# Peptides against a protein of PDB entry 5Z08: the designs that were tried, part 331

Target 1, 168 residues: chain A of PDB entry 5Z08
Amino acid sequence: RQKDEWAKKTSSLMKQLDWFIGEHLGAMLAAEELGGPVVGELMEIDPDDLSAGFNAHGKLKKATSQPDLDRRQRRIDDIWGPQDEQGQAHKRKRGADEALAASAEMRDLIEQLMNKLVEAGGDNSATYVEIPRESAAARFLVRSKVAMFHPNDARRLRLVDFGRDLDD
Target 2, 222 residues: chain B of PDB entry 5Z08
Amino acid sequence: GLPRLIDAIEEASKIPAKRRQTPIKPTIEKLTTHLYTHGASPDSLLRLADLLTLRNHLDQASLAAITRNLYPSSTVSDEVVLRFIGALGHGQLKPTLALQALFLRWLVMVYHLLENPGVLGQVYGVLFDLLDTAAIRPQLCHLLALVTRRKHVRPFRIQAILTLSRQTGGDPNLTGLLRVFKNYYPEIIVGDATKGRASAFKHPDPQWRQHLDEIQQRRSEA

## One batch from the design tools (peptide; made by RFdiffusion4, then SolubleMPNN)

Design b2_p30_1_s1 (from b2_p30_1, 17 letters changed)
Fold by OpenDDE base, seed 1:
Structure b2_p30_1_s1 (fold): chain B 168 residues (1-168), chain C 222 residues (1-222), chain A 30 residues (1-30)
Amino acid sequence: as target 1 above (168 residues)
Amino acid sequence: as target 2 above (222 residues)
Amino acid sequence: HHHQDAEDELRKLIAEIQELIAKQKKLEEE
């Protein structure tokens, strides 16, 4: 009985998450990928705390592939493109397609991150997902404090384990 | 064609205006008209980048007019990008800061046409170190906002932006760049010094973009 | 505002899901 109730609750929350990604995040992530203003609130950190937290010598990996940059700039171009009816229709369609793509990327990334956390069985080294690019989805998860990049590898992302951090 | 116009301007650029047998202005007008209509090929872009970035006898109005009409018909090579980056900063042989601001604006507007956008990431330090130069800061922050990746967000650069933001009374472009940094490190606290409105880094010229798209579309049909 | 609210909501949803998964695992081990 309790197991079934929890499974139902988990399924309900997963549906809520899927809906939230589709209805609220997709357009925002698309806008971010589109080169729109990344709206992160600036939290106040003491300069000394900044110096202590950032000491990880992350090696400079090579810049991400051409396609992502082209997409972002084409999207700035779509946002400010000609206001003719055809241009607006193409812009709306492209914006919708990009919102769907961003939603799908976020869903897939969250699923991979959750699966890796469950599979790792407590080994933090095994919780990392390899990401092909620094997407708006990946950046959003990090901004949300839901995920963290590997200190030495910006292609490796892990979910923050809220279940453990609450019990410790 | 465009190559012959560039040849004529290159030769004229070697000669002081007072010693030219013919006014260069009509040739510049023909060049800018051609660029507006057809754009510049990669080879023509390189030659024009040299004319714009190397010290010569062309007047500032002509250089600005060429830069404002510098529509790529194709891609932008690493070599072209590096010419413009090399022209930035202070020095007797460097272009004016006003022209440098136009170059940075151009790089922002053509960023999606770069053959290798990673080239800007390789010179990130050079760009970042110029943030103290007020005359180019708005366009420089916009370019850095496009170029910035996690690897570039370093403690010393965070602190440098925070310090410069305090020194400038909270420049909205610096606040905008710091907001981009926060995407990679949410923990970055922008204290009271950044109570200012962050720049949204909007496209600097929608009309220029529309015209670029028309030129680029002709290439896809050819 | 809207982006921060979305970040907070995402964090909340993911935290709640993780808590439920953790509780489910504890009940499977009992």
Scores: peptide ipSAE 0.241, ipTM 0.374, DockQ to the pose 0.192
Fold by OpenDDE base, seed 5:
Formats: structure tokens, sequence, C-alpha cells
Structure b2_p30_1_s1 (fold): chain B 168 residues (1-168), chain C 222 residues (1-222), chain A 30 residues (1-30)
């Protein structure tokens, strides 16, 4: 009984995490990877707006105020899509694809970090995931105090073990 | 004038080279000659940044020629800077790494003309994450050396450069960047990780600098 | 505000998941 309740609660939280990554973090991380600063105001960035680019302050350039954005969009649409409804679909698809890619990277990284923590059986030395690069996802986890770099190797990332610190 | 040349190139950029009624090369040559003689206004710089950073049907030689002649007649806006930063990295819609290296070199050469040098500090993470890309690393390290402030020098970044320096056999540009970091944190040991000579980050093109100064002086006299 | 909120929310979710996993392991060992 209790095991089943915990399994259900864990599954529910994993779904919430997956949703949070997909709906909020993906767009923000994609914005950072696209040269926007990770600014808190970016949580409201529609993936469609990622294609608009960022101003100097990391604020979304509102599409409406940038005749150059419309010109840029038209140019992309003229080059890569028919001038009609399909060109807008390609731009929307690009912003969505970058957000999806960022979401997938974050999901994969969290999954690897969690798996290594479980596999290590309490050995902190065995909890490190090797990361190929510093990514927006990795930086976000570190800023969030969810993960830590190895003190001597910035290619090694580990999850902070919150489960043990609560029982001490 | 420059706006009309940009208009013609923008329209030609929408059309594959094989389908153009007229060769674009003469228009590119007129543009580059105009840029060399007069520089680009802030508005023209933004339009040119879009031409350079967005995927279009312009050939790489034309894009490189525009970038090499991209003299600002005035200041460089944050918007122009962010167009070039947003064009960096890997991806099917990104410019070639060779063109990205030219953009980074350009940013180094115009750094003193930025309206807000702090804008590069805001995107420091994005720039730093690209250090593993060998093709752009020399210019990227130079730009980071200009941009780096105490707030950017974090333990994880120190370790990242140290690790990357070991993996690259001691890239002199990474060693140069670590020396910049050492100005903020003297305890950083550069020698053990980097058997290599550090780059001095000298100006990439003294002739380009001189010509830029001549263009900028004409603005102050007008 | 919003970035800090996202960081805090992620931390909360991960911490709560880890707590549940730890509790589940403890019950499996008993």
Amino acid sequence: as target 1 above (168 residues)
Amino acid sequence: as target 2 above (222 residues)
Amino acid sequence: HHHQDAEDELRKLIAEIQELIAKQKKLEEE
C-alpha cells in the first residue's frame, strides 16, 4: 500500500517535472543558447518569440515594433518556404524545435544525474555525470543549486542529494 | 546610397544564385566599396547584420567580403551585437564556423565603439560555452578577454578552461584567457595545466583599425 | 523574479522527488 502510494506520487512529480521542463524551461534555455541572457522575464517567452531575438537587455523584441523582424521573417519565408502560410510555419517550427531540443537536453541531463545518484549507493565519487560541454541546462541546474560541478573537473556534474540532508 | 545597395542585396538574397536574372557580385562590390569609403550607419549595420547572420542565398565569399568591410561610421548598437552573438554555435540555420570566426573578430575590432559594452557581459555564458569549438576559439578567447569581469570568473569556468586546456594540449588562447582570470583571482595556477605559451590578444588587423579610425574621424569633423 | 522562481520550482520538484525515492529505498531495506 505505502509503496504504491509513493510510486504514484513519484510518478506524478516526474510528470510535473517533465511538464515544467517542456512548458517553461525549454523556451528559456533555448533563449539562452540563442544568445539571450537568462533573464527571469523570459519565462513568458512563447517559442514563437524566440525567433524574434532579444534586445540588449535580454527582453523579447516585440515582433510588432520591429519592421526588420517582419522583413527578416519574410526573407526567411521567401528563401526557405513558399511566401504563404508555410513560411510562418517554418519559423514557428524553428523556435519550437530549439525549445524542444533544449527541453530534451535538460530532460536527458536530469535523468542521467538522477540515475547516477541512485547507482552510486551513497558514494559521492560515483555520482558524477560527464558532460560534453557547459550547456544552458547544466548552468541552470548549478544556478538552481540542484547540481554541482566536480571541484577539479568542470566536465563532471553531480546532483545534489537532498534526500540524505533531510534525514540528518 | 548605401540603403539602396542593401535593398538590392536583400532582394537578391531571397533568390538562389542559379535563378537570379542579374549577377549579385557587382552589387556586393559596390556595397563593400561604399562601406570601405564611408562606413555603415547604425541602421545600415543592423540591416547588414541581418544579411550576414540569417540564412539566405548569398555565397560565403560575399558574406565574408561584407564582414571584412563592415566599418561602423558611428556606434554599434546592442541589437547589432546580439545579431552576431545569436549567429554563433552549431546548427543548420547558423552561419558557417568560418563566418562566425569573422564575426567574433569584428566584435573584437569594434569593441570600443559599442554603445553598451556591458551587453557582451550579459551573454558571457553563451560565449563561454562555445570554447570547445576549435574553429572559433582564437577569436572567442580574445573577445572573452575583453569582456571578462570579476562576476564572470567563477570556479566552474576556471575548471572548464583548465580541463579544456589539458584536452587541447594547452591551446595558447585558453592560456591567455586564464591569465585574464588570474587578474581577478591571483591564486589561479596557469602553468601546470598549460604547457603552452599564452596568447597576448593583439589587435587582429592593424590596417583595419587605422582605416576605422579614419572613418570615425570624418564623423567628428562633420 | 521569474528566473528565480523557475530555479526555485525546479529545485523544489527535484528535492521532493529525491525525498520520495529515499523514503522508498528505506522501506525496501526494511
Scores: peptide ipSAE 0.244, ipTM 0.358, DockQ to the pose 0.205
Fold by OpenDDE base, seed 3:
Structure b2_p30_1_s1 (fold): chain B 168 residues (1-168), chain C 222 residues (1-222), chain A 30 residues (1-30)
Amino acid sequence: as target 1 above (168 residues)
Amino acid sequence: as target 2 above (222 residues)
Amino acid sequence: HHHQDAEDELRKLIAEIQELIAKQKKLEEE
């Protein structure tokens, strides 16, 4: 009985987390990936200000494709196509697609981090997830003090174990 | 149009004020009015960046007035950014520190319009090494707060900020930048020197921002 | 405010989930 209640509560909180990521974080993370300001605790940038700074109407000149620009930054250049009515609809759709992609990345990253923490059985060395890049999602988790990078390897991220910190 | 105003100012900038046949101030006022109304195209921004950053015979008030009205009508190129970064620091050929502070403030205010924000990350060391320059430190810390990524947060830079924070009696801008570093390395012991209030890096000029947004919107409707 | 609130909310949610997982494990080991 108690186990089932805890499992149900955990499932409910996971759903709340998924909702929170989708509804509140996705757009913010997308904005950060788009080169928006890293809105940490210090920068009171209104989300509306991030959205306004990415005014649908800014013709980003085709940045000459520096080959090493992250695939998402290339998608940004594609998102800012010509501003005809079709372009605005495409831009809104692409903005939504980037928010969805950012949300999916955050969800996947949190899931991997949680799974690794559970699998490690208390071995802190085994809790690290290898991340392919410093994403907005990864940075947000670190800013939130939810995750920490490996001190010597920026490609390794671990979840902060709040469960232990509460019992110690 | 804007190009003709820039041409006139470029020609006047080559001549000492005492040798000019006509006062440049009316042309500067026309330029700043035009910039305020329409913004500057990328090509105009580059030309204006040269006027602002290269040594010429323009007075500081005119240069400051142009900088305060330097609204991009679209994006800001890497070349424009690099002109402003190249103008930073100490030297007889460099702009005044007051003007450099305006350039850094401008870069903060237009950061979201950069064609490649990564260009600032490439020159991160140049920016960071100027933190000892008190006159530009507030705006420099704000810009660095925007630009900083994990790759920039190195032990030597952490120690440099901590040392400079102690030397400055806990400059709130340095404390703010150190807090940004702490976002990447939570284990950074912000020692007793940072008991001071961290600067919240707020937008330097909300009215300028609003006006920039209006200029950006009008270009999209045209 | 909104971003800090989002960071705090995320931290809260993850902490609550981890606490529940830890409690569940403790109940499974007993």
Scores: peptide ipSAE 0.242, ipTM 0.384, DockQ to the pose 0.236
Fold by OpenDDE base, seed 2:
Structure b2_p30_1_s1 (fold): chain B 168 residues (1-168), chain C 222 residues (1-222), chain A 30 residues (1-30)
Amino acid sequence: as target 1 above (168 residues)
Amino acid sequence: as target 2 above (222 residues)
Amino acid sequence: HHHQDAEDELRKLIAEIQELIAKQKKLEEE
């Protein structure tokens, strides 16, 4: 009985987390990933200012060889195409596609971080997820104090263990 | 057109003001008006970056006027960025610190138009080492706040900001930059001396931003 | 405001989930 209540409550919170990521974080993370403002206390960027500021020609040329950067950059060039009526519909669609992609990346990263924390069985050295890049999602988790980078390796991210900090 | 105006200014820049046959001011006014109306293409930006960053016989008021109207009509190349970064610091061949502050302000305002924002991350050390220069520190901290990533937040740089913050009596811009660092390292103790008001690094010129957006929008329609 | 609120909300949700997982684990070990 208690176990079922806890499982049900955990499932409810996971749904709330999924909703929160999809409805509130995706667009902000997409904006940050596109070279928009860092989502945080320092840049009071009016959401209305985000929609206006990124022009189509922000071809972030391929920095280094990571192929996944290339797909998102192509999507940026797509998102910001000319403002014809068709261009606005395409811009909205592409903005929605980037928000969905950012939401998916955040969901996947949280899932990996939680799984590693459970699998580690208390070994802090085993709790690190290897991240291919410093994403907006990874930065947001660190700013939120939900995750921490490895002190010596910026490619290693771990979830903060709130469950243990409550027991100590 | 813009190229011919730049040609005339380049030629005039080689000659001391007292030896010019014609006043350059009317040509500068035409250039700044053109830049305000149409912006600068990538090629024109490079030429203007050379005029602004290389030692020549142009007066400071003209250089400042060009910089204040340096609206990109397109993207900003790595080469243009590197011209402005290379112009920073102390030296007989460097622009004035007042002009360097305008360049840093410009880089902040056009950061979203950089072809490769990573170029600033590559020169992060050069920028960071200039934080002791009080005249450019406000704009430099703002630029660093935009550029900083986890890879840049190193123990020696944390300590350098903390030391400089103590030496400056808690400069709000340094405190602002330290808050950016704290986003990557929550364990950074911003000591009591740094509990001062941090800069929020707001956009330095909302009107300039709006006008840039209008110029950039016209390019997307063309 | 909105960004800080989002960071705080995410932290709250994840912390509450982790607390529930930890409590569930304790109940399974008893």
Scores: peptide ipSAE 0.239, ipTM 0.379, DockQ to the pose 0.183

Design b2_p30_1_s2 (from b2_p30_1, 16 letters changed)
Fold by OpenDDE base, seed 4:
Structure b2_p30_1_s2 (fold): chain B 168 residues (1-168), chain C 222 residues (1-222), chain A 30 residues (1-30)
Amino acid sequence: as target 1 above (168 residues)
Amino acid sequence: as target 2 above (222 residues)
Amino acid sequence: MHHQDAEDRLRQMIEEIQELIAKQQKLDKE
């Protein structure tokens, strides 16, 4: 009973995590990959803001006033709304594709990191995932303090083990 | 540079205002301007944390001004965090509750920059036990909302919040914290105690956040 | 959502998942 309840809860949280990555992180990660600022300041990066591109300094070219959450939702709705102009559609599509790619990379990376943590059976040396590049996803996980790079090898990433602190 | 400004303030902090040869206000203004422009290194943060948390002869306005401009240029060490945590609560040697509220707000705003966010989890009990202190409760609840993990959500703490919520007439910050607890334990009945609006624990100062991000970005470019 | 808020939320979610996994592993050893 309790085991099944925890399994269900874990599954639910994994679904929520997947949703969160897709809905909120993908665009931000895509912005970072595209040379955008590590968007500490910008609330939801509108895929439209991604489409506007970044200047050479990683700043959004148009000082889009921080759109109110409602304006963002409208823009999201406008982004997903049938826009007639082919050129804006292509930029939006590209932004969406980059966000999807970033989301997929983050999902895969989290999955690998979690799997390695489980497989390691408590051996911290075995918890490292080899990453092909320092992606926005990897950096985000490190900034989030969810993951850590190997001290001597930036190609090795591991999850912070939050589970061990429960048994002590 | 910042170290020299801190040196001057440290020396001035040892002397009562009435016995200072030079007004400290211009030096505080230079410090706060520097902090606003460049932020504080980990070493400078530690020194400033000591100035803010240790009993000295600095006036409350100066301490508040420093705290409001306490932008980390990099990370925040456990030691810095522990200085601020140690400064919380009642006592003649502790900062004023108004200043403590600013410290808690600061910790909320820099939480993502902590070298080890787990340090706050380790002192969770200390923070939690201060929830009865009304003057710091709003910021304390916000910090606890960030810090709370499943291991902290214990039956006695659930009951303590519920009791305190009833005693306070349903403080929205306590209700907000209970909502965080409920994320870990859905069975928590927030019911009758929470006739009030739950706090959403929004960022206390979006402009401060923006400016922090600008300072942090300069570090990544250097 | 602000990046910091996203970082905090992600951390919270992953930590919670790890805690659940750890609990599950403990139960599987009993």
Scores: peptide ipSAE 0.319, ipTM 0.582, DockQ to the pose 0.241; fails the geometry check
Fold by OpenDDE base, seed 5:
Formats: structure tokens, sequence, C-alpha cells
Structure b2_p30_1_s2 (fold): chain B 168 residues (1-168), chain C 222 residues (1-222), chain A 30 residues (1-30)
């Protein structure tokens, strides 16, 4: 009975975590990956904001910003994007796709980190996940104090074990 | 002159390397040679900062070469500083982290030439919040060590550095930054968080400094 | 949601999940 209750509660929290990643973190992580602010200025970044892109300063491109900034952005768009109507639809879709990709990356990374922690059976050396890059997801987990990089290898990330500190 | 070289590079930067009629490398070499010999005026620095920080079709080696030869002949404006600061962090539109590390190193090396050193203090939060980025952390800590004033040393930032230091296994650059913080708040315990040796934040490139001084002296004689 | 709030919320959720897993593992060993 108690085991089933704990399992159910764990499953419920995992679903909540999955929802939280998809609904809130994905857009924020995508914004960071796209060059948005890394830090908690209250920019509610919606997917539409992601589609508008960020300037070189990590600020949301406001349509009303200085003509020179618009000229620079046009220059970037002229360099990297087809100007056609299809290009704008592709930009909007790209923002949503980036949020989804960021969410998936975060989910996968958390899953790997949790699995490694469980598999390690208490060996902290075995808890490291190899990451291909310092992603927004990886950095977010470290900033959140839920993960740590290996001291000598930034390609290895481990989950902080919160479960053991309760027994001391 | 330097403006014409910048014009040519700006135009070439709009075109993918495979579609350029002429190779840009000879023009980059002329630019870097000119910069090494004469330095860059404030106006030229701004234009070069835009080339370095804005997404374009220039290759990373060219951008790095320009950055390594970016000797100011005069002062460095707030606008130039803000271009480099704005280029920091993660993002597809931002320069590579390797290039960002060069920008931060450059800011450290030209810190004494800033028209307004206070501009970095105004963006202190932005800089501080990038400390989790391992690739730029060494240069970032050095820059923060120069910029930090009492107003920036807050309890939350102390705790953030302590936490990050634990998470990184005691990065010596973070320990060095904590020592700077300790100058303002002596009660900060550095040792418990960091078994590591603190960085001394020595000048990154003494030869570059000497050459900069030579360029700066020529301005005073004209 | 502020980025810091999201970080705190994520931490809280992961911490709670790990605590539950640890409790479950203890119960499985008994």
Amino acid sequence: as target 1 above (168 residues)
Amino acid sequence: as target 2 above (222 residues)
Amino acid sequence: MHHQDAEDRLRQMIEEIQELIAKQQKLDKE
C-alpha cells in the first residue's frame, strides 16, 4: 500500500515536471539558445517572441527600436534569411520548433541524469552523464543547483543527490 | 587607410565565402597589419566591434585575428564596450564562446583606456550571470575582478559564487573573484567553499600590453 | 515566470522526486 502510494506520487511529480519543462522551460531555454537573456529579467518569452529573434545584445527585437538597430537586423536577415513571406512563416515555425527541441533536450538530459544516479548505487563517480555540449539545458540545471559539472571535465554532468542528505 | 579596409571587409562579410569573387584573407591581413602598426581610432573601433559581434559570413580565424590586433589608438567608448558585452552569452546569433573569451580578454587588456569604466559596472549583473559558462569564465572572472565595487558585492552574489565554486570543484578563477569580494566583506570565508588555489588575475598578454603602450605613446607625440 | 523562479521551481520538483525515490528504495529493501 505505502509503496504504491509513493510510486503514484513519484509518477505524478514526473508528469508535473514534464509539463513544467514543456510549458515553461522550453521557451526560456530556446531563448537562451537563440541568444536571449540567460538571466531572469522578467521577459516572458513566448514562442512568438522567439520567432522575432534577439538582437546581438540578447534583447528582444522590438519593432520600434532605433532605425540603426533595425538596419542591423535587416542586415542580419539579409545575410541569413530569405526575405520572402515564406521566410516569416518559417521564422515563426522555427521559434516553436526550437522551444520543442529545447524541451526535449531538457527532458532527455534529466532522464539520463536520474537514470545514472539510480544505476550508480551510491558511487558518485558513476553518476556522470556525458554531454555533447554545454547546452542551455545543462547550464539551467547547474544554475538550478540540481546538477554539477565534473571538476575536471565540463563534458560530464551529474545530478545532485538530494535523497542521501536526508539520512544524515 | 583603415576606413577603406573596413569598408571592404564589411561588404565581404555580407557574402558567403563560396560566393565571394575575391578572397577576403589578403584584406584581413592588411587590416591586422594596419591595426598592429597604428591601432584603431574610436570610429574604427566601433565599426570593427560591429564586424566582430554581429553575425556575418566572416570566418572565425579572421574574427580572432582582428580581435587579437584590436589595439586602440585612443580611448574606448561606451558604445564599443556595450557591443562586446552584448555579444556575450549563448545564442545562435551570438559569436562563438571562443570569440567571446577573446572579447573579454580584450576588455581586460584595454580596461584602463575606457572612457567610462563605470559602464561595465552598469552591466555588472549581465556579466555576473554568465559565470556558469565555463568557456568564458576565466576571462569573465578577471574582468569582474577589475569591475567589482562595494555596490556589486551583495549577499546573493556571494552565495552564487560560493555555490558555483562548489559545483565546479573550486575553480581558481571563482576563488580569485571571491577574494576580491572579501576585500569589501572580510567575513566571507573563501576556504570552505574552495580547496583550490585562487587566480591572481595577472595581465593576460604582457607583449600585447607593451605594444599597446607604444601605440598610445605615438598619439601623445602627434 | 522569472528565470530564477523557474530555477527554484525546477530544483524543488527534482528534490521532491529524489526524496520520494529514496523513500521508495528504503521501503523496497525492508
Scores: peptide ipSAE 0.308, ipTM 0.397, DockQ to the pose 0.200; fails the geometry check
Fold by OpenDDE base, seed 1:
Structure b2_p30_1_s2 (fold): chain B 168 residues (1-168), chain C 222 residues (1-222), chain A 30 residues (1-30)
Amino acid sequence: as target 1 above (168 residues)
Amino acid sequence: as target 2 above (222 residues)
Amino acid sequence: MHHQDAEDRLRQMIEEIQELIAKQQKLDKE
């Protein structure tokens, strides 16, 4: 009975976490990945502002046609391109797609971090997840004090074990 | 005197080297010797800044020699600073990136002699937007480390440095600048960007500093 | 939602989940 209640509560919290990532974090993480402001000082970024993208000055970019910008920066410029209805629809769709991608990356990273913590059985050396890059998701988890980088390896991230640190 | 040497160089700068009646090198050597001994007055600094930053027929070695001997005898005006800042970046009319790096190094070394240090804070965005230019990045990061105040530490600039740090494999100068930002916002995660030794932004030329101090001291005694 | 609020909320949710997992593991060992 008690075991089943705990399992149900865990499942419910996991669903709430998934919802929170999708509804609140995805757009913010996408903004950060696109070179937008780090979420800490940003007021509520309207998803419409995210779809517009940010210039190097943190202001909404006006469409400047410079050709050699990297594919992601071209993506930002395409998001800021001329205000034609088709351009705005492509911008909104792209902003939504980046928010979905950021949400998926955060979900996957949290899942991997949780699984590694459970599997390690208390061996702190076995709790590290290898990350392909320092993502907005990884940085957010570290800023949140939920995760820590390996002191000697930036490609290794571990979850803070709040279950153990509370018993000491 | 220094004004007559500048006059001769200004006139020579209008003419291609192959069409000059007299070699300019002896006049450049006299100028650099004079600058080393006495420094440049504010008026002379402005004229020299124009010679260094405007497109003319002076050779790169002469421009570099003048820049390396550009000791202010007094203060550095906003106008002089703005000439050097205006010369930064990409363009056919702009000085070479090698010369721009010398200008940024000069601004670092004379920062304490600026009449208004706030002028660099006003052009902070212009300087910051040049961080992607690898050839000037070391000196640019050093200058930004001196100029940065809380008002300049914005989320988009934090993210821009983090992104550029990743793209460059953790440039120590970018890591050093990010540490300066962290002084204003401790929550900045320098994490992976810090695997590299952060630049300590030491004075670029201690001998140049000592000689500048000697020139400045002679003015305070006059 | 301010970023700091989102960070705090995420931390709280992760802490609660970890506590529940730890309790479940303890019950599975009894």
Scores: peptide ipSAE 0.302, ipTM 0.370, DockQ to the pose 0.160
Fold by OpenDDE base, seed 3:
Structure b2_p30_1_s2 (fold): chain B 168 residues (1-168), chain C 222 residues (1-222), chain A 30 residues (1-30)
Amino acid sequence: as target 1 above (168 residues)
Amino acid sequence: as target 2 above (222 residues)
Amino acid sequence: MHHQDAEDRLRQMIEEIQELIAKQQKLDKE
C-alpha cells in the first residue's frame, strides 16, 4: 500500500514536472538560448513573444563563438529577416520549435541527471553527466541550485542530492 | 571606497545624533549611491548587516535606505543571512518590525544568491514561529514559500497555519503558504474558510531585481 | 512565472521527486 502510494505520487510529480517544463520553462529557456533576457518578469513567455524579438535592453550576452552557437545564431538571424506576414508566421513557428527543443533538452538533461544520481549509489564521481555545451537548460538548473558543475570541468554537471541533505 | 563609507557610518552609529558634530545623512547618501551603483561585496554585506541588525544610534530612515539599496555584488554568506534572521521577532534590542519586514523582503529578493540556501531550512522553525506577527507575515510567508521542503511540512505546522488562517480571516499569504504545503501533501484540505485569494508570492520589486541582475552581470564580465 | 519563481518551483519539484524516490528505494530495500 505505501509503496503504491509513493509510486503514484512519484509518477504524478514526474508528470507535473514534464508539464511544467513544457508549459513554463520551454519558452523561457528558448528565450535565453536566443540571447533574450533571463526573463525575471515574464511569467509566461508566449512563444509569440520569442518571435517579437528582444529589444536593445536585452544585453546579448556575447555568445562565445562556438560553431553550434553559430547555427542557432544563424537561425536567429533568419528570424530577424524582413517582417512580412510569412516572416511572422515563420518566426512564430520557429519560436514554438525552439521552445519545444528547449523543453526536450531540459527533460533529457533532468532525466540523465536523475538517472546518474540513482545509478551512482552514493559515489559522487559517478553522478556527473557530460554536457556537450553550457546550454540554457544547464545554466537554469545551476541557477536553480538543482545542479552543480564539476569544479574543474564545466562539461560535467551533477544533480544536487537533496536526499542526503535531508538526513543531515 | 565602500569600506571607508562603512567605517564612517560605524563610527557615527556609536554616537547619538544630537552629539554628532557632522550630519550623517550625506554619508548615508554616498553609501546608498555606491551600493546602488556597485553593490556590496561579501565583506561589506556582513558589516552592513551588523549595522542594520545591531542596536545603534542610526535613524530608521537611514537603516531603511541602506536596506533598500543592499544589492549584493556577489553571493550572500550564511553569516549575513543569520544576522538578519537573528534580528527577527519581538524584543527591545531587535530592529523595528518595519525594518524586519524589509530584511525579509531582502532575503526573498536575494534568495538565489545565497551561498547555502539550506541555512534558511535550518532556521525554518524560527521563521515559522513568527507567522503570528502580522507586520512581517507577508514577507515571512513569501520567504517560507521559498524555503519550505517536505521535511518542514509537518502535521503540527499544518495545523498551526490552518488555525492562524482561521484566526486572521484567511490571510492570503497564509493561504499561499498552505498551497506550498499542499504541493507536498495534496490531502491538505485548505478548508472553505480559506476561500480567500492565495498570494502568488510574486517578486516584491521587479525594478530592484532588474538592477540586481545588472550589478551581478557586471561582476561576471570583470 | 517569474524566472525566480520558475527556478524555485523547479527546485521544489525536483527535491520532492528525489525525496519520494529515496523513500521508495528505502521501502524497496525493506
Scores: peptide ipSAE 0.314, ipTM 0.568, DockQ to the pose 0.198

